Peptides against a protein of PDB entry 9IZ0. Designs and how they scored, part 67

Target 1, 345 residues: chain A of PDB entry 9IZ0
Amino acid sequence: ITCLGSNGHTYKQLVKGGNDDLRQDAVMEQVFEQVNGFLRSYRKTSQRNLSMRTYKVIPLALKTGVIEWVQDTIPLGEYLDSAHKVYHPKEWSLSTCRKLIAEKQMEDLETRLKVYDLVCRHYRPVFRHFFLESYADPVQWFTTQTNYARSTAVASVLGHVLGLGDRHGQNILIDKTSGEVIHIDLGIAFEQGKKLPVPECVPFRLTRDVVDGMGITGVEGVFRRCMEFTLETLRREEDSLLSVLEVLRYDPLFSWLISPLRRMKKQKMQLENFNQPESGNITTDASRDPKIQRNNVSGESEAERAILKVRQKLSSTLSVEASVGELIRIAQDPSYLALMFCGWS

## One batch from the design tools (peptide; made by RFdiffusion4, then SolubleMPNN)

Design b1_p12_3_s1 (from b1_p12_3, 8 letters changed)
Fold by OpenDDE base, seed 3:
Structure b1_p12_3_s1 (fold): chain B 345 residues (1-345), chain A 12 residues (1-12)
Amino acid sequence: as target 1 above (345 residues)
Amino acid sequence: SVEGLEKLLKEL
């Protein structure tokens, strides 16, 4: 939909029709706005303009809503697929890489590591070129690459703390004007990504291309320092953040669990990326919604467990630097990445 | 109005 705003600007809006609960996205955006308040209150984060980029989600019904189309954005995965064809035309296609990883998804760790390494040698990072192509002025180039590293750091800490899942390249937008990342489709949170058919084992997305976009310093520059400042802020505001999450515990509309339907849809999408679509009109008769009686008791216990995990992730048992160091290590570890879905390569 | 948006969304 394209809406004309009262300001005379046309806004594209994405209408999601389907079993995706936009209330989850709207709630996560509210949590991000609260966190952005905390980031603005502390000198170390405010002087760097650290924020989670948000977008407006208006839930209109249980399964329907309007999402703000963020102007001047591109999905990370769309850019990377196009750029890889330009910069590495002799390397493997993304489809070939996905096929190889996915053919080996049931094999042992050693075999999956060998396949992941093989794919990595035949599919090199290209995301540095986004900044080089988009910004001819060196000051703009440096500013946008810095904004990318900063926004990725904030999103990585928040993604870990809130247990955001499904962080594939289509659910991460890049703002072409600022270089900032925008995370979309927030309906897998509180570690529900571990309940996917291929479990998400990393704290956040820190793939080779995500690192390549940070430039020559990689993770050891602006990114690490901004993760540290963000985590320091969240640890100071632990009680405030937990209080916001406790309000959601009592929201009967909030889902602390991935729906079986969403899990099946993700499983199907994971399988269909293997088979070229033979044009079979499968009329899915969507007419039998099994009334899964949400036992309210099960929702509350899952909320309590989710909040407890958030508290554990904010624990001051390790220094901020040690905690960030371990998160960066795990997020880049081939032993975890090789176990991920083929869309994480 | 929210109702106008809901109507537009039912027509999509």
Scores: peptide ipSAE 0.000, ipTM 0.321, DockQ to the pose 0.029
Fold by OpenDDE base, seed 2:
Structure b1_p12_3_s1 (fold): chain B 345 residues (1-345), chain A 12 residues (1-12)
Amino acid sequence: as target 1 above (345 residues)
Amino acid sequence: SVEGLEKLLKEL
């Protein structure tokens, strides 16, 4: 839809209807705004303008809402597929890579690692080209690549702490003006990604293309330092962050568990993406939810476990540097990436 | 209503 704002400007809005509870997205955006408050209060993060980029979500009903259409953005996955065809036209297609990984999904780790390595040799990173193509001015190029590394660092720490899942290339937008990342479709949080048909085993997305966008320093520069400053800020504001999450414990509208229907829908979309070239018609078939009597007792216990896991991730037992170092290591580990749906790009 | 949505978009 296109809305006319009271300022006389027209705004494109995405009306999402279907089985997705946009209230989870709206709540996660509110948590990000609170975290952005903490990042503004601390000198080391404020001096670097560190923030999680947010977007407006208005839930209208249980499964319907309006989402802000973020202007001047592109999905990371859309750019990478297009750029790979241009820069590496003799390498494998994304569909070939997906097929080979899928065919070996039930095999042992050694076999999956061999297939992952083979895919990686035939599908090379290209995301550095986004900055080289989009920004002819060297100052703009450096600024936007720096903004990308900064925003990716914030999103990586916050995504790990909150246990954000479903971080595939279509759920990460790149702002073409600033180079910043915008995370969308936030309805898989608090490690519920581990309950997907293909379990998420990494703390955040740090694939070869995500690293390639950071330029010549890769993770060893702006990215690592901004992760450290972000984690230092979240550890200082632990009680404030936990207080925000405790309010969600009492929200009867918030779901601490991935719904069986959302799990089945993600499974179906994964299977369809194996069998069809990307025809961008997401026909969300509106299967009727049976009235799941939410056993209130199970929801409260899962909320408590989720908050406890957030507290554990904010623990000062390890230094900020050691904690960030381990997160970066795990997020790049082939033994985890080979198990993912799309760990090579 | 579109007006109700516009109001909500201003309050956010």
Scores: peptide ipSAE 0.000, ipTM 0.333, DockQ to the pose 0.021
Fold by OpenDDE base, seed 1:
Structure b1_p12_3_s1 (fold): chain B 345 residues (1-345), chain A 12 residues (1-12)
Amino acid sequence: as target 1 above (345 residues)
Amino acid sequence: SVEGLEKLLKEL
C-alpha cells in the first residue's frame, strides 16, 4: 500500500497478513530502539554512529499489521544468489548445495562436515562484489563497507544477547545507500531457534559471505572492534536492558514461546519455497489453532528463563575481548555451521 | 489489499 503522510509525502508500506504475528517484530524493534539509546549515550559507540537499523512495525491484529517499506534495500540471499551466478557460473547452484545438505541432515557430524566442506569448495563467497559494483567512488566504497561492518557487528552482538534466530539470507536486508544491514522477521527470539526441528547452534550469522563483505580485514578490522564496543555498552547498561525486557514479561500480547505449529512451518516453508518459485497462496485452512490454554505459569517461567539467559550473556566473567573472540570463533566454526538447517545456509 | 486492510480496521 501507499499512504499519504500528514507531511504531504507518500510512503510505501508492506501489509503482512495471514499466519505471522507481527507483535513480536514490533516488540523487538522497540527493544532495538532502546538499545540504540544506550549506543548513543556511550562515547565509544556514539563516536562510530553504532546502531541497530530499525523499521516501523504496526501490529493491527493477531496476524496482520503494517510494516515500513524500507526503500533501496535488497535481501542478502537474493543478492548472493544473483552475484554467485555472475561471478562463479561454473560452480554449483544454491539449490544443489541446499539439497546435498538436506539429504545428509540426519547423518553424523563427520559426514555433515564433509558435505559442508564439499559445498564450500563448489560455492565460493561473492559478497565483496556488492560494494565494488555499487560504489565506484573509493570514498563511498570505503564508507559503505565500514558501515556494513559496523551494523553487522551491532546486529551480531544484539542477535546473540537477545537470542535472535532465523537469520537466513532472506531475513537480512542490505541498504544500497548506506551499506548497513537491516534484520527483518524477528519472530524467533530468546533462543527459540534452538527449539526448531533443526536447532540453531550459532550465536549469529557469520557465514563466509558475511565475512567477505567486510573486505580484506575480514572479522579482524572494524567488525571485531565494533562488537567489543557494543558488548561493553550492553554490559554497562545491563540493568536498563533487563528493565526493558521485564516490561515485556507482563505484556499479554508477547509470546515467549514459538508454537509447535510455527516451528514446523518456519523450516517447512523454507523447503517448499525452493521447490516451486511460483506456487501462489496455499491457503492452508489452519483456522483451528487448538486453543492452547496458555498456562500463564509456563509463559512466566519461559520469560524468566529468557531474561536470566540475557543476564548470563552480559556476564563480566570474561573480558569483552575474550567474549567477542569466542563468539566470532563459534559463529565461524564449521562444526556448528554444518549442523545448521539447509535453508539457513 | 487496501480493501482487505480497511475491512480489518473496521473489524477491530
Scores: peptide ipSAE 0.000, ipTM 0.305, DockQ to the pose 0.027
Fold by OpenDDE base, seed 4:
Structure b1_p12_3_s1 (fold): chain B 345 residues (1-345), chain A 12 residues (1-12)
Amino acid sequence: as target 1 above (345 residues)
Amino acid sequence: SVEGLEKLLKEL
């Protein structure tokens, strides 16, 4: 939809109709705006203009809403697939890499590591080229790459603290003007990504291409420092952040759990991304209803566990530097990345 | 090649 604003500007808006409850996205965007308040109040973060990029979500009904169309963006995964074909035309396709990882998904860690390494050797990082090709001016190049590293650092800390899941390359937009990242489809939070068919085992997405976009310093310098400042801010504002989350505990419309329907939809999307339609009628009789034992875990006990887990992630037991160092280590660890749906890019 | 990939898959 294109709406004419009262200011005479036209705004594109995405009407999302379907089985996805946009209320979770709207709530997470509200949490991000509160966090942006904390980042603006703290000198170390405000001096760097650190923020989580937000977008407007207006839930209209249980399954419909209007999302701000984020103009001048591209999904990270779309850029990477396109760029990889251009810069590495002799390497494996994304579909080939996905197939190999899927075929060995049920194998042991050693086998999965071998396959991951093999995929990594045949699918090299390209995301540096986004900045090199998009910005002919060196100052603009440096500014946008710096904004990318800063934005990714904020999103990485927030993604970890809030336990944001489903952080695949299609759910991360790159602003082509600023270089900032915009996280979309926020309906998997509070570590519910660990309940996906392919469990998310990294704190945030820090794949080789995500790092390649940071330039020659990689995770060192801007990214690490901005993670540290962001985490330091969130630790200082722990009580404020927890108070915001406690309000959500009492929201009967907020789901602390991934819905079975959303889980099944994500499972299908994962499987469909493996099955490019070769024109073969595989009637997979999906008649094995796994008896989802609804453990009557009260929504309250899940909210409490989620908030407790946020508090644990904000713990000052380790220094900010040590905590960030460990997060960066885990997020880049091949033993975790090899377990992901797309950990190589 | 697809054949090279199938060979690698059999060696893994």
Scores: peptide ipSAE 0.005, ipTM 0.321, DockQ to the pose 0.038

Design b1_p12_3_s2 (from b1_p12_3, 7 letters changed)
Fold by OpenDDE base, seed 2:
Structure b1_p12_3_s2 (fold): chain B 345 residues (1-345), chain A 12 residues (1-12)
Amino acid sequence: as target 1 above (345 residues)
Amino acid sequence: SREELLKEYEEL
């Protein structure tokens, strides 16, 4: 749809219908706006303009809403697939890599590591080219790559702290003007990604291509320092952040659990992406309401567990530097990435 | 070669 703003400008909006509850996205965007308030108030983060990029979500019903059409963006996964075909036309296709990883999905860790290494040798990082090809001016190139590393650092800390799942390349947009990342489809939070058919074992997405976009310094430059400043800000504002999450505990519309429908949809998508060549229109006609037995875990007990996990992640038991160092290590560990659906890119 | 890598994969 196209909306006329009160300013006389026209804005394109996406009407999303489906099984995903856009209220979860809207709530997470509200949490990000509060966190952006903390980042603006703290000198170390405000001087660097650190923020989580947000977008407007207006839930209209349980399964329907209006999403802001983020102009001048591309999904990370769409860019990477196209760039790999251009820069490495003799390497394996993304479909070949997915097939090889999935054929060995039931094998031991040693076998899965060998397959992951083999795939990595035949699918090399290309995301550096986004900045090199999009920004001919050296100042714009440096600025946009810096903005990418900064925004990825903020998103990585928030993604870990809030336990954001489903961080695949189609749920991460790149702003072509600023180089900043925009995270979309926020309906898997508070470590519910660990309950997917392929459990999420990493704190955030820090694959080889995500690192390649940071340039020559990789994680040791702007990215690490901006993660540290972001985590330092969140630790200072722990009580404020927990108070925001406690308000959600009493929201009867917020689901602290992954919906069984969303789990089934993800399971089906993982199975279908294994068996079908590139026909991109998965219209999931999810018209059948299976009476899924609500396991008697009160939503309140899940909210309490989620808030406790957030508090544990904000603990000052380790230094900010040590905590960030461990998060970066785990997010890049082949022993975790080899277990993921797409850990090589 | 591509064949050596396919063989390396089949031996996994």
Scores: peptide ipSAE 0.031, ipTM 0.729, DockQ to the pose 0.032
Fold by OpenDDE base, seed 3:
Structure b1_p12_3_s2 (fold): chain B 345 residues (1-345), chain A 12 residues (1-12)
Amino acid sequence: as target 1 above (345 residues)
Amino acid sequence: SREELLKEYEEL
């Protein structure tokens, strides 16, 4: 839809209906705006204009709302799929890579590492081409690549601290004007991504293509330094951040747990991405829901555990440099990426 | 070839 604002400007908006709880997204965007306040207050982050890119979410009801249409964006996964076909037309298709990973998903780590390596050899990174294609001027190229590395660093620290899940290439938009990343679909937070059928094992998305977009320095340039400054800011503002999250503990509208419907939807999407459309009636006999004993862990006890986990991630026990170094290591570790739904790209 | 790579994968 297009709405006329009280300021006389027209705004494109996406009306979302069905089974998606936009209240989770709206709350996470509010948390990001508070964090952006902290990043603006601290000299090291403010001097670099470090921010999480936000978008407007207006929940209208339990399962309906309006989302701001972010202009001049492309999903990372859409760009990467198209770019791989152009730059590496002799390499494996994304569907072939997905099939190979899926067929061995029940195998041991050693077998899954061999498959991951094989896929990596036949599906090379291409995301550097986004910047090379889009920006003919060297200053614009350098500026946009720097903005990408900065925004990815902020999103990586926040994604880790808040335990953001479901960070696949369709939930990460690239702004074609600035090179900044925009994270969307924020309803998997506080480590609930570990409860998906394919558990999320990495603290944030730092796949080979995400790194390739950072240019020749990879993670060892602007990205690492901006992660360090972001984490230093969040550690200084720990009590302020925890106070924002504590308000959510008592919000009866906020869910600290992934909804069964959202879990089932993500399960279906994962299965559909592994299965080629063989027209076989997989009667998903939904009757064998393993009795996940809903331990009636009160929503309060889940909130308390989530807040405690945020506090633990902000601990000053390790230096900022050591903490960021370990996060970068884990996020790039093949032993974790080989277990992911799409860890190669 | 694609077939050689499929064999390498079947041997895993």
Scores: peptide ipSAE 0.032, ipTM 0.733, DockQ to the pose 0.034
Fold by OpenDDE base, seed 1:
Structure b1_p12_3_s2 (fold): chain B 345 residues (1-345), chain A 12 residues (1-12)
Amino acid sequence: as target 1 above (345 residues)
Amino acid sequence: SREELLKEYEEL
């Protein structure tokens, strides 16, 4: 829809209906706005304009709302699929890579590492080309690549601390004007990504293409330092951040658990990538619902565990540098990336 | 070749 604002400007808005709980997105955007307050108050983050990019979410009903149309953006996964076809036309298709990883999904770690390495050799990083194509001016190129590394660093720390899941290339937008990342579809938070059919095992997305976009220094320099300053700010504001999350504990509209419908939708999307439509009448006898042991973990006990896990992630037991170093190591570790649905790109 | 790599994959 197009809305006329009270200021006389027209705004394009996305009306989303049917299957997505926009209340989760709206709550996470409110948390990001508070964190952006902390980042503006701290000299080391403020002088670098560090922020999580936000978008306006207005939930209207259980599964309906209005989302701000983020203009001049492209999904990271859409750019990468297009760019791989242009720069590496002789390499494997994304569908081939997905098939090969999926076929070995039930195999041991050693087999999955061999398949991951094979896929990596036939699907090389291309995301550096986004900046080289889009910005002919060297100052604009350097500025936008710096903004990308900064915004990715903030999103990586926040994504880890808040346990953001489902961080695939379609849920990460690139702003074509600034080079900044915009995270969307925030309905998998507080480590609920570990409850997906393919459990998430990385703290944030730091795949080879995400790193390739940082330029010649990769994770070293701008990205690492901006992660350190962001984590230092969040540790300083721990009590303020926990107080914001405690308000959500009492929000009857906030679900600390993954929606069974979202879990089933993700399960179907993972299975449908295996099934070519063989016209076999699979009477899915719906009678073998695996007994979800409804551990009657009250939503309150899940909220308490989530808040405790946030506090543990903000622990000052390790230095900021040591903590960031370990997060970067884990996020790039092939033993974790080989277990992901799309860890190669 | 692509065929050698598919064979290496089938042997995994």
Scores: peptide ipSAE 0.014, ipTM 0.513, DockQ to the pose 0.034
Fold by OpenDDE base, seed 5:
Structure b1_p12_3_s2 (fold): chain B 345 residues (1-345), chain A 12 residues (1-12)
Amino acid sequence: as target 1 above (345 residues)
Amino acid sequence: SREELLKEYEEL
């Protein structure tokens, strides 16, 4: 829809209806705004303008709401698919790479590593070209690449701490003006990505293309240092962050569990990518909302487990540098990446 | 080539 604002400007808004719980997105955006408050309070983060990019979500009902249309953005996955065809026209298609990983998805780690390595040799990173194409001025190029590395660092730490899942290339937008990342579709949080048909085993998305966009230094320099400053801030504000999450424990509209419908939708999308013939009339009789008797007891226990897991991730047992170093290592480790869904490559 | 891809895939 297009709305005329009281300021005389027209705003595009996405009316989302259906099976997606927009309340989860709206709550996660509220958490991000609180975290952005913490990031503004500390000199190390404030001087770098570190923030999680947010978008407005207005839930109208449990399954209906209005989302801000983020202007001047492109999905990371859309850019990468197009750019790879331009810069590496002799390499494998993304569909070929996905197929190979998919076919070996049920195999052992050794076999999956061999396939992942093979795919990596035939599908090279291209995301550095986004900055080279979009910005003719060297100062603008450097600024936008720096903004990308900074925003990716904030999103990586916060995404790990909050256990954000489903961080595929279509759920990460790139702002064409600033180079910043915008995470969308936040309905898989608090480690619920581990409950997907293909479990998520990395702390955040740090694929070869995500690193290639950081330029010559890769993860070293701006990205690593901004992760460290972000984690330092979140550790200092642990009690404040946990207090924000405790409010959600008592929100009857918030779900700490992935909805069965969302899980089924993701499973279907995964199966469609496998070219498995639909053996079965899944009569999506969308009319029988099983009265999810949210046993309030089950929701509270999941909220408590989620909050405890956030506290564990904020633990000062390791230094900030050691914790960030380990997160970066795991997020780039082929032994974890080879276990991811074929759409992660 | 598609044949080299098949051969590398048969060796896996």
Scores: peptide ipSAE 0.000, ipTM 0.371, DockQ to the pose 0.033

